# Ledger of designs, part 107: peptides against a protein of PDB entry 7UQJ

Target 1, 160 residues: chain A of PDB entry 7UQJ
Amino acid sequence: PELYQNFNITPPRGVLFHGPPGTGKTLMARALAASCSSDERKITFFMRKGADILSKWVGEAERQLRLLFEEAKKHQPSIIFFDEIDGLAPVRSSKQEQIHASIVSTLLALMDGMDNRGQVIVIGATNRPDAVDPALRRPGRFDREFYFPLPDVKARFKIL

## One batch from the design tools (peptide; aimed at target 1 I99, target 1 (a further copy) E62)

Design b2_p27_5_s4 (made by RFdiffusion4, then SolubleMPNN; from b2_p27_5, 12 letters changed)
Fold by OpenDDE base, seed 2:
Structure b2_p27_5_s4 (fold): chain B 160 residues (1-160), chain C 160 residues (1-160), chain D 160 residues (1-160), chain A 27 residues (1-27)
Amino acid sequence: as target 1 above (160 residues)
Amino acid sequence: as target 1 above (160 residues)
Amino acid sequence: as target 1 above (160 residues)
Amino acid sequence: SGFDEDYPPGEPRLVLEYSDETMEAAR
């Protein structure tokens, strides 16, 4: 929040983290939450996994997304982290269209409905950015994308 | 604790997390604390900032370290996390030598005095491992090091 | 490697990390890899996601698992981390049986074929241990399980 | 092309950002 205010950057309503598995996307999102949290300003971190929202809440996934965004707004400044967002909002394919279309539409509406003044950052993480509905990757939604490359072999050698 | 007991791992007396700022060192330490906590066995997480121990407790820092380790032992299994440990145990430089030497010596003694059976894990985090007194990086102290590579500083500045 | 040698524990051929999403399972696995790595003894960390093995390698998943275990053996000491292992080895249900049965059978054989002397640790992570084929949870396979609880709300407040 | 071909190893990097003009037009 202060970062975006200090840099006069319109906080992206959403940021997409993509890259190979284990490049630290989840770690980064959490590190961002922790780094943006001060004693004066705790950031509330909400984490959901895309596939879990679909599997646990068949028919309630839309409601659960609404509740999540409402809770995030109540606890602002907050980060909503969607791990494996491709599992939540797969590319619109004909055979799974009805249930997924509602969830995608709901997520789109929730992201569009976030006032720019809301201190809610949405971070989506995926291993497959092309498997994410392109409608989510538009301005005002996941309008920033970060590629998380594999750490260089030298960096792996220092991490390991 | 159960991890180390179940893995029969001698809990390292200390683990050094190092890497550039915002690589998730604090978050990792906290995630480790949470992951090692069960319903039956909550890990007590003690967090201190290295610079705060020096600044707040001029002349009492040694006592505060002793109290911290005693409290961690009372509340075992526990994690002591030193954020910015380079601030607590800077490389022995001539001008700050006397006060820092006592604190470093005390921390060394406290880590050496931990029985391998003690369920107290010490995690130090630093952005500058070379700024940490090498005496702390020896076997039986911070004998394990984890490099947390940067997400690109540019990515951080653009995500934040 | 030294950990299991020092404790005279037969290194479990596999460890199952289970618990709610975002409890730090992947993070712990990486921390374990790095903690077991020394300057003298780097642990090679292999990470795969269960669902990715199924989706990318329809018909080649078995071969990819074999190659992974061979590579892990070549680069021993090593950790193979399967994120979302329930996606790779779902409980044998009647409708998806043929392709999944081969993959599960292959993983079972690869784990059973690991000599106890092999410095290859397999870590499986799941949010749903009951969704993992029970055959994988037998002695000599994922014979150790670690529950990663949600950090208590108080622990979240102390961890955040 | 896989991730690795399109995006070489290194640090996380911004690969997509819309211009302020595009962001304003989308509001």
Scores: peptide ipSAE 0.093, ipTM 0.213, DockQ to the pose 0.054
OpenDDE base, seeds 1, 3, 4, 5: peptide ipSAE 0.082, 0.089, 0.091, 0.078; ipTM 0.249, 0.392, 0.224, 0.250; seeds 3, 4, 5 fail the geometry check

Design b2_p27_6 (made by RFdiffusion4)
Pose (drawn by RFdiffusion4):
Structure b2_p27_6 (pose): chain A 160 residues (1-160), chain B 160 residues (1-160), chain C 160 residues (1-160), chain P 27 residues (1-27)
Amino acid sequence: as target 1 above (160 residues)
Amino acid sequence: as target 1 above (160 residues)
Amino acid sequence: as target 1 above (160 residues)
Amino acid sequence: SSFFPAPPSLLLEEVDEPVPLERVIED
């Protein structure tokens, strides 16, 4: 931590996995979760699938998001993987419902808002990155974007 | 206050920060929240978002808004910051649930009934200005609209 | 009435001020209420909003609307003004609440219960006219309309 | 002399049995 405090830098804590289906996005997230439970320093893994937080009560989806990010603050070494994040956080449109744009606005305020979110890495896997809200694709929330391509010749050889 | 009585004008009590993502809106609100808590006279900063207002009970979201504005009037030199305000106050539509139009109507009534001395300042950052209701964007509610643009060369040099 | 009842032209049961925001609709009702700054028993003015009638309870909103109309009949020549009548009477649909739908179901029955010798006039204002419920715009209700447009050049010169 | 302003809001008073709101979600 002194290396990052040597400068006035904060580490990148957000990655968006994107590429075609079957290219290794959930596999890489699964390998990272299995590696986080065997290095004997507790990096807590939070698995979230799509719109797992959707509820029929008003304001319960934003409350579940606030609870997920707060339980992430309780244990500092924690990770949040959002599988199929283009179903949880679509581009905010006036035509669609307000539960979607309200979830996206809560996710924006919880990733880079007024309060610091802690040592919480946020990973989102998507097949449709341009169905993710563009305000979620900037540094401070999903700094990096890993493009997982269809494998080339050498990579197919290595996979086989 | 005598200058604002000599000319028959009321000081603006509302600001709407708007601009592209990552241009300085939450940063300015964080710098103003740190400047509210330093000096010999104290300004009280009230931070809000859509999650700690929206409720699942009838008449509880507007009661939370009224408690916010009454508590800010109690601590009279005050700032209220609504981040991602298009999620809290979208454009009123009959094809939406009534809770969002009821929040926008309660917010319009509470802003039209403030102290009328420049005591409670209301600051909102929408990232998208079109999504916010036009009744909130008229002078009397959110008087000033600060456009935080993408920085030009001198500004990028100063930021770097 | 000695003059206007000679010709049998009935006064309107419901007159609707509609227009863009900031066009002076609340000013016209405030100026008509300062034309109620006159002596008693003539042009009693009631200033209500799309809020501060609707409540948590199930009967106080309709009971208070029936009482407002009964106090309007008690002082015979009287005017009821509903500012932001889309807040009190939104469009009834299947995303609509039950309390607003019953407020509309009582306001319609109270406007059809108003007698032909027109001594209670109900003026209502809105910035979004096709967001008020369609039933109050039927004949025998809010049927005469006043459009308040943005000002032209001479009008802006007089305002300045 | 006959001007009646809007009464205060009753939303600050508490009720024994609150009514929950259900949200409509469509795909």

Design b2_p27_6_s1 (made by RFdiffusion4, then SolubleMPNN; from b2_p27_6, 8 letters changed)
Fold by OpenDDE base, seed 1:
Structure b2_p27_6_s1 (fold): chain B 160 residues (1-160), chain C 160 residues (1-160), chain D 160 residues (1-160), chain A 27 residues (1-27)
Amino acid sequence: as target 1 above (160 residues)
Amino acid sequence: as target 1 above (160 residues)
Amino acid sequence: as target 1 above (160 residues)
Amino acid sequence: SSIFLAPPSTLLEDVENPIPLERVIEE
């Protein structure tokens, strides 16, 4: 009896959008929210930039992430969009590595702690999927990855 | 009275994903399954390769296709994804043409025989839509085609 | 208290698909209709070309637009797809400018007059978003724009 | 047929065109 590859595809808690700059990852995430939102069912869209998590929330990033996930849960159905999630990557300083490790650890815990019943989708966008911590790309986190190809640059120049 | 083109778009039984290699057709089919699957409604995803249908199931391919569609119906809502569906194309041998004709005929019959009420979607992916038998591309079969453009190769080289 | 960017994404009344020719805007609009249509909930898809609105409905274009929106409302949930919506742009004649102004004014009024409760989505497709009247691109009309990049032409040549 | 019941899962939009519908929000 041939074992048909029956993939019980569990709904991803996290989706990684990766592709070159200007491929519309952010735009797609917003379009996703818009397309999933009807007049009867509004999707709440939360957006954060990875670099802003590190730079603007210095010393409180973990708390702000917790609050974000709480607000997303409160306003479900919701999408949390992390733009430039690779911007959580430590720039070459030991202090940034420690801060990054703490923030990533918190994000991991928040993604792992999302109830399967929670109507919260997390989308991470990056231009550098290899710069995203492999721990974030594990099952139950950003376990689905979507590649956004560049538009042909010549075509972009005909529209602009 | 102008007859407005009212297309009652019947849900396609079959969707053809076509585009160059590495455009994420398989990834997209899996993503579709994931996105359509909620905790309340899991989509069962079945995957087969066109070349495997010909090479691994020699003399039993038709039976295996029937079993696949039966399992997909049993586990509905479901997606049957045929990767490299153009790999059903006969390589230049009379024997392969006959085998191909029988397999394609079976696939046609299975797609035609799907109840409109069946929550089974068939996705075929190919890099060569012109190598897909035109009979598969007729209404009620792969009657919707989606083009997956190449990522700009230069951008792919910046991500790799 | 950080004001999380809570975007209550109201469902767009109008979505503008823009991008180079052959990026599949029309195909996408049809696929959206197909994807939103289930056996339980069929989406009615209406298609019109911008050039046809001007050329085929000379002197009755405004009435035909009204009838289109009425039929779309009657057959909701529905999608109205305007292909080549930039084809409403006046070609270089004063008479075409006046006709265009009247038709655009009617389309604006129809989009503005859609009940928020109406399950009617309007999709406009163009290869020239800058040739679309800016009044159509305002909030409550085509207030969401989606860019369709060209497939890499080299890739298109490998498929063709 | 009823997998199409999912509101156009944004993944369907992504499927057709792995080129994201770039919502050009003109600021």
Scores: peptide ipSAE 0.000, ipTM 0.192, DockQ to the pose 0.060; fails the geometry check
OpenDDE base, seeds 2, 3, 4, 5: peptide ipSAE 0.000, 0.000, 0.000, 0.000; ipTM 0.192, 0.322, 0.198, 0.216; seeds 2, 3, 4, 5 fail the geometry check

Design b2_p27_6_s2 (made by RFdiffusion4, then SolubleMPNN; from b2_p27_6, 7 letters changed)
Fold by OpenDDE base, seed 2:
Structure b2_p27_6_s2 (fold): chain B 160 residues (1-160), chain C 160 residues (1-160), chain D 160 residues (1-160), chain A 27 residues (1-27)
Amino acid sequence: as target 1 above (160 residues)
Amino acid sequence: as target 1 above (160 residues)
Amino acid sequence: as target 1 above (160 residues)
Amino acid sequence: SSIFLAPPSTLLEDVEEPIPLERVIEF
């Protein structure tokens, strides 16, 4: 919140951290939460893994998302961090359409329902931004994207 | 220590973690300290912010550096982590020449005075490796550099 | 490599980085790879996500592991980093026994088949060390464990 | 297992601790 006010940028309702695995997306989200926390203003950091919401909460994933956003609103200023958001909100055209469609729709509604004056930042991290539903990447949702490259190690990382 | 010996690399007296803000340099240093600690052999982690040594200890910064290196030697195996080392050791050609020159000279002498058999690793973190005095980036000092790139953010995060 | 030799610790054939999500495990592995790379001696960094090997290579996961270790041996010095290794090698007692058992057995054999003189370090990262097959956590395999805590509020990082 | 780092020397002020675990709610 203070981080978006100082540069006169409308705080994105969501920020997509994308880039190869282990490029520090989760660390960056935590470091942002830490850097935005002062002794006077503690930021609450909420973290979920996208695939875990699907696997652990079959049929309750929507409810768990609602509860997460409610808790994040209750503990403002807050960051909701979705690690591996491609696991939570795969492209709508994926063959597992029905269960994912409702979760995507719920997440869309929750992000659209965030007041721009709210102190809730949503960060989605993914290795595959193209595997995330494009509807989540629209203005008012994850409208800011941050590529997290591999460390520019002149060393040939042969990622096999 | 073991990482370099298995590769027959002489342990650097210092490692420069460089890269844009929030790329996990500090977390990396902490996790290295943690990873080097066993139940049998705890590594002592010393952390200083470069600018804090200059700002808080005007005229005593040299003494504080000596004390830091003495404590690190006393508590071997140890890691000395300088966060924002560009604040401690700006380029000698910078307009704040006299006070910085003595601190740089002291840090050079302390790093040169470390026995290669010592169990003290010095890690400097900076967002601006070119702002660090090149004398610190020589063999036997910060002779290993690790670029912690930004995420290749085409998008200017004006994180406000 | 140098980290363990200075401590008179036999270099593990494998290192388990464990701790809560986003504690820098992947970044640590990359920075270790970078730190061990010089202009003269580039370390090859191999990265695989445990769950991706299972999901993409059903029935070929064993072959892919063998190829990974062969390529790592061919490109020595090298680091093999398994991100989310609990996804690749879940506890054998898990109800998905058959497909996982062969992968675990293959990984065990590959780690046991590493010559202690080899310049291949295996790093496994997990959020759930107790979800990793205990057979992988034995001496000569992932015999070194590094807890990447969340910055434990309780653990006074007595940063000296 | 808490990695006990050695006691802080009186020389180190509290560096801004990354968000205390208390503030990380893993739902």
Scores: peptide ipSAE 0.000, ipTM 0.201, DockQ to the pose 0.059
OpenDDE base, seeds 1, 3, 4, 5: peptide ipSAE 0.000, 0.000, 0.000, 0.000; ipTM 0.196, 0.293, 0.201, 0.311; seeds 1, 3, 4, 5 fail the geometry check

Design b2_p27_6_s3 (made by RFdiffusion4, then SolubleMPNN; from b2_p27_6, 11 letters changed)
Fold by OpenDDE base, seed 1:
Structure b2_p27_6_s3 (fold): chain B 160 residues (1-160), chain C 160 residues (1-160), chain D 160 residues (1-160), chain A 27 residues (1-27)
Amino acid sequence: as target 1 above (160 residues)
Amino acid sequence: as target 1 above (160 residues)
Amino acid sequence: as target 1 above (160 residues)
Amino acid sequence: MNIILAPPSRLLEDVENPRPIERVIED
């Protein structure tokens, strides 16, 4: 937000953090939230786990997503962080996953319905970007993707 | 390991990283693995998710744990990182969870059976340390615990 | 410190965190500090910016470094975090940088003068490890380095 | 809703003063 505001740039609607487990995706999202908040402009950080949205809110997951985005809009500037977003929005495989299709459709609509002037950034973290519905990876949604590499051994050799 | 070897110190059998989601537990475990590996002494980092061991290996989870510890022993110095270890070793609630009891018992035996001279460190990460079986939190197992706080403002006031 | 103490390990005199801006170096240093402190064993976290030590303390920078290390020794276990350490310890280029040479020499002497039993860890963060004086990167100083990769530029091209 | 108020980045820069990190490693 402030980085983007200070630059007069519309924040991306969504940023996908991907890479092997434990590469700091969630830490980075928190660091970004922390770094973009000032004493005057606190960024509200909303965290959800993709699989938990599906498992806890069977039949209400869509409503919970709507409420999350509404709360994030009320608490601007804000970050919505979806950890393990591949658990929320698996690739549309077989027609039988109507529940997943509805949740994905709701998330798509919520991201599309974000005013570009809104100070709400959505960060999705995944270990499997190809397991995320490609519809979420289109421009105006998660149009930005960050690979968190393993702290590579070569990087470690420069390190140790 | 090398940090411990270079210092002639027996590595702890287990370190429990706990704290809110996305506080860098997994990144820290990787960073520790990185920091303890040199050009000459590469630390092998084994990563497993607790819930995945239970879900993928119903009936073989114990065998997979044994194999993991054997591989870690073969590839010394090594770190075994259990992400979401509360998913592997939930608190023994009701008598009916024989499978969980067996897996926990296997992990206990594997940790107890680590030679103190072994260059294998076990790191467990959890968001809920109280959901981890207290038997794992005893001396000689996860005898060291690290709280990964939110990069909270209050936390910063204590740090800064 | 405590990980090193509990293991009877001499903490590394220095750890260099390097990698592009916004890769979580400072957050990790804070998380390390937080994770290494207990209710009983509070780690004191000292933070300094390398450039600020040079700019604010022209003619007294050496004294301020000495005071910092003395305070860190008094408040053991402690972490000294130098953000942007390349600003403090630029590579010795031309003879004219006598001031830089003196500050670097002071930092070298302070790191060398740390008793191996001292519970003071120095963490330097930089975006340019090659801009840090190689004398600081020798064993017994910043003998451990950590690469905080960007979320890889290819992934950034999908993000940026 | 775990609303984690992200602490201001400026707190990373502004605290020149050594403060004890009072957080738990439980032995």
Scores: peptide ipSAE 0.000, ipTM 0.299, DockQ to the pose 0.052; fails the geometry check
OpenDDE base, seeds 2, 3, 4, 5: peptide ipSAE 0.000, 0.000, 0.000, 0.000; ipTM 0.194, 0.210, 0.278, 0.297; seeds 2, 3, 4, 5 fail the geometry check

Design b2_p27_6_s4 (made by RFdiffusion4, then SolubleMPNN; from b2_p27_6, 12 letters changed)
Fold by OpenDDE base, seed 2:
Structure b2_p27_6_s4 (fold): chain B 160 residues (1-160), chain C 160 residues (1-160), chain D 160 residues (1-160), chain A 27 residues (1-27)
Amino acid sequence: as target 1 above (160 residues)
Amino acid sequence: as target 1 above (160 residues)
Amino acid sequence: as target 1 above (160 residues)
Amino acid sequence: MNIFLPPPSTLLEDVENPIPLERIIEE
């Protein structure tokens, strides 16, 4: 909220941090949470890894997402940070379609159900923005994208 | 302290973090402060902006620096972090020479007066290492330098 | 190299960055790579996720590690950064023992086989240092540890 | 609408005091 008030921008419902791994997306999300926290207004930071939601909560991922959004709403102002969100909401590919489709649909519904008046910001972080379901990247969802570039180190970064 | 103990190195009197703006220098300094803090050994982190010392404390900057170093010494183990240290200790340019020369001389004296056994680390951060007075970059002062490179700035921030 | 030369410390064979997720471990590793890179001395940065080595290279993980270290040696000065190294070298737990034991043994051998004269630094990052095989945390391997705390750490930030 | 995210430095510059996050729920 205050971050966007300070910028005189309408707080997005969702912000997608994308860029190569280790570009500080998670660190920025934490720094944003801390920066928007004051002694009077402590921001609650909720963090989930996209892959962990699928692996730990097979069959309960939708419920866990609902609970997460409910808890975030109770602890406003809050940030929900999804690290590796492409692991939670992969582009619809054939083999895992049903489970992933349900989770994506739930996340979409939760983001659509967030009133813009809510002091809940959703931050998704990904190394692969094109691996995120395009439905999440629409207005009213992750409608703000921030590219986190690799440090322009004239160092040859060769990812072998 | 522990960082240097873990490295079995004599803690430098000063570390210069340099690199383009937004490269995480301040964040690193905070992370280092916190990393060196344990439940038993809380590191006290003192932060100053170089420009603020000049602008707010015209005629008292030397005294404020002395007080800062005294407080840091009282609250050992501690880190003194100077953000934008080039604003405090600019390279001697003609017009502001007298006031800046006194502040630089005071900072030099304070860093020289730190016993290497003191658990006070001074971190300077700058976007312009060449704008820092070379006297600060000598052995026994900011004798350790870390470059913080820009992220490769082809960050097309596309707000969809 | 220069980082450790600047510190007048023998470059460790391995540095373990540990701390909660999003504390800047990967960002630091990149910043270090870049800081040690000059126009004359470009550090080559090799990055791997521990879990990716296991998942993508089941049965070839040892070979991929060898190739990584060989390439790092060819491109000296270099940094090998293992993000989520606990995913590559988990503490020996009962069920996946054989494959993990081979990978850990290979990584140990590669780190032990690094001549201290080599301009190859290995940085491991983990959110769970206790989930890293203790054999990796011994002298001559990841014998330097850096805790990356959450910004919330009870560090008394006193802005004087 | 260009949302200028201030560089991490500017965000940190605006963060005079690291304010404790009340709750970090990391599961």
Scores: peptide ipSAE 0.000, ipTM 0.199, DockQ to the pose 0.034
OpenDDE base, seeds 1, 3, 4, 5: peptide ipSAE 0.000, 0.000, 0.000, 0.000; ipTM 0.300, 0.225, 0.275, 0.326; seeds 1, 3, 4, 5 fail the geometry check

Design b2_p27_7 (made by RFdiffusion4)
Pose (drawn by RFdiffusion4):
Structure b2_p27_7 (pose): chain A 160 residues (1-160), chain B 160 residues (1-160), chain C 160 residues (1-160), chain P 27 residues (1-27)
Amino acid sequence: as target 1 above (160 residues)
Amino acid sequence: as target 1 above (160 residues)
Amino acid sequence: as target 1 above (160 residues)
Amino acid sequence: AAALAAVVADHVGAAAALAFIAGVLTS
């Protein structure tokens, strides 16, 4: 941590995995979760699938998001993987419902808002990156974007 | 206050920060929240978002807005910051649930019934200005609209 | 009435001020209420809003609306003004609450219960006219309309 | 304020209608 405090830099804590289906996005997230549970320093893995937080009560989806990010603050070494994040956080439109734009606005305020979110890495895997809200694709929340392509010749050889 | 009585004008008590993502809106609100807590006279910063207002009971979301504005009047030199305010206050629509139009109506009534002396300042950052209700964006509610643009060369030089 | 009952032209049961925001609709009702700054028993003015009638309970909103209308009949020549009548009477649908729908179901029955010798006039204001419920715009209700447009050049000169 | 309301009533053309309502309600 002194190397990052040597400068006045904060580490990048957000990655958006994107590419075609079957290219290794969930596999890489699974290998990262299996590696986080075997290096004897507790990096807590939070797995979230799509719109797991959707509820029929008003304000319960934003409450479940606030609870997920707060339980992530309780154990500092924690990770949040959002599988199929284009179903949880679509581009905010006036035509669609307010539960969607309200979830996206809560995720924006919880990733880079007024309060610091802590040592929480946020990973989102998507097949449709342009269905993710563009305010979620900027540094401070999903700094990096890993494009997982269809494998080339050497990569297919290695996979096989 | 005598200057604002000599000319028959009321000081603006509302600002709407708007601009592209990552241009300085939450940063300015964080710098103003740190400047509220330093000096000989104290300004009270009230931070809010859509999650700690929206409730699942009838008449509880507007009661939480009223408690916010009454508590800010009690601590009279005050700032109220609504981040991602288009999620809290979308454009009123009959094709939406009634809780969002009821929040916008309660917010319009509470802003039209403030102290009328510049004591409670209300600051909102929407990232998108068209999504917010046009009744909130008229002078009397959110008087000033600060456009935080993408920085030009001298501004990029200063930021770097 | 000695003059205007000679010709049998009935006064309107419901007159609707509608227009863009900031066009002076609340000023016209405030100026008519300052024309109620006259002696008593003539042009009693009631200033209500799309809020401060609707409550947590199930009967106080309709009981208060029936009482407001009964006090309006008690003082014979009287005016009821509903500012932001889309807050009190939104569009009834299947995303609508039950308390607002019953407020509309009582306001309609109270406007059809008003007699033909027109002594109570109900003026209502809105900035979104096709967001008030369609039933109050039927004949025998809010049927005469006043459009409040943005000002032209001479009008802006007078305002300045 | 009354002068501004007169300008708004002249711009919207509702001065005669408001004078009619005030006459009906002045017994």

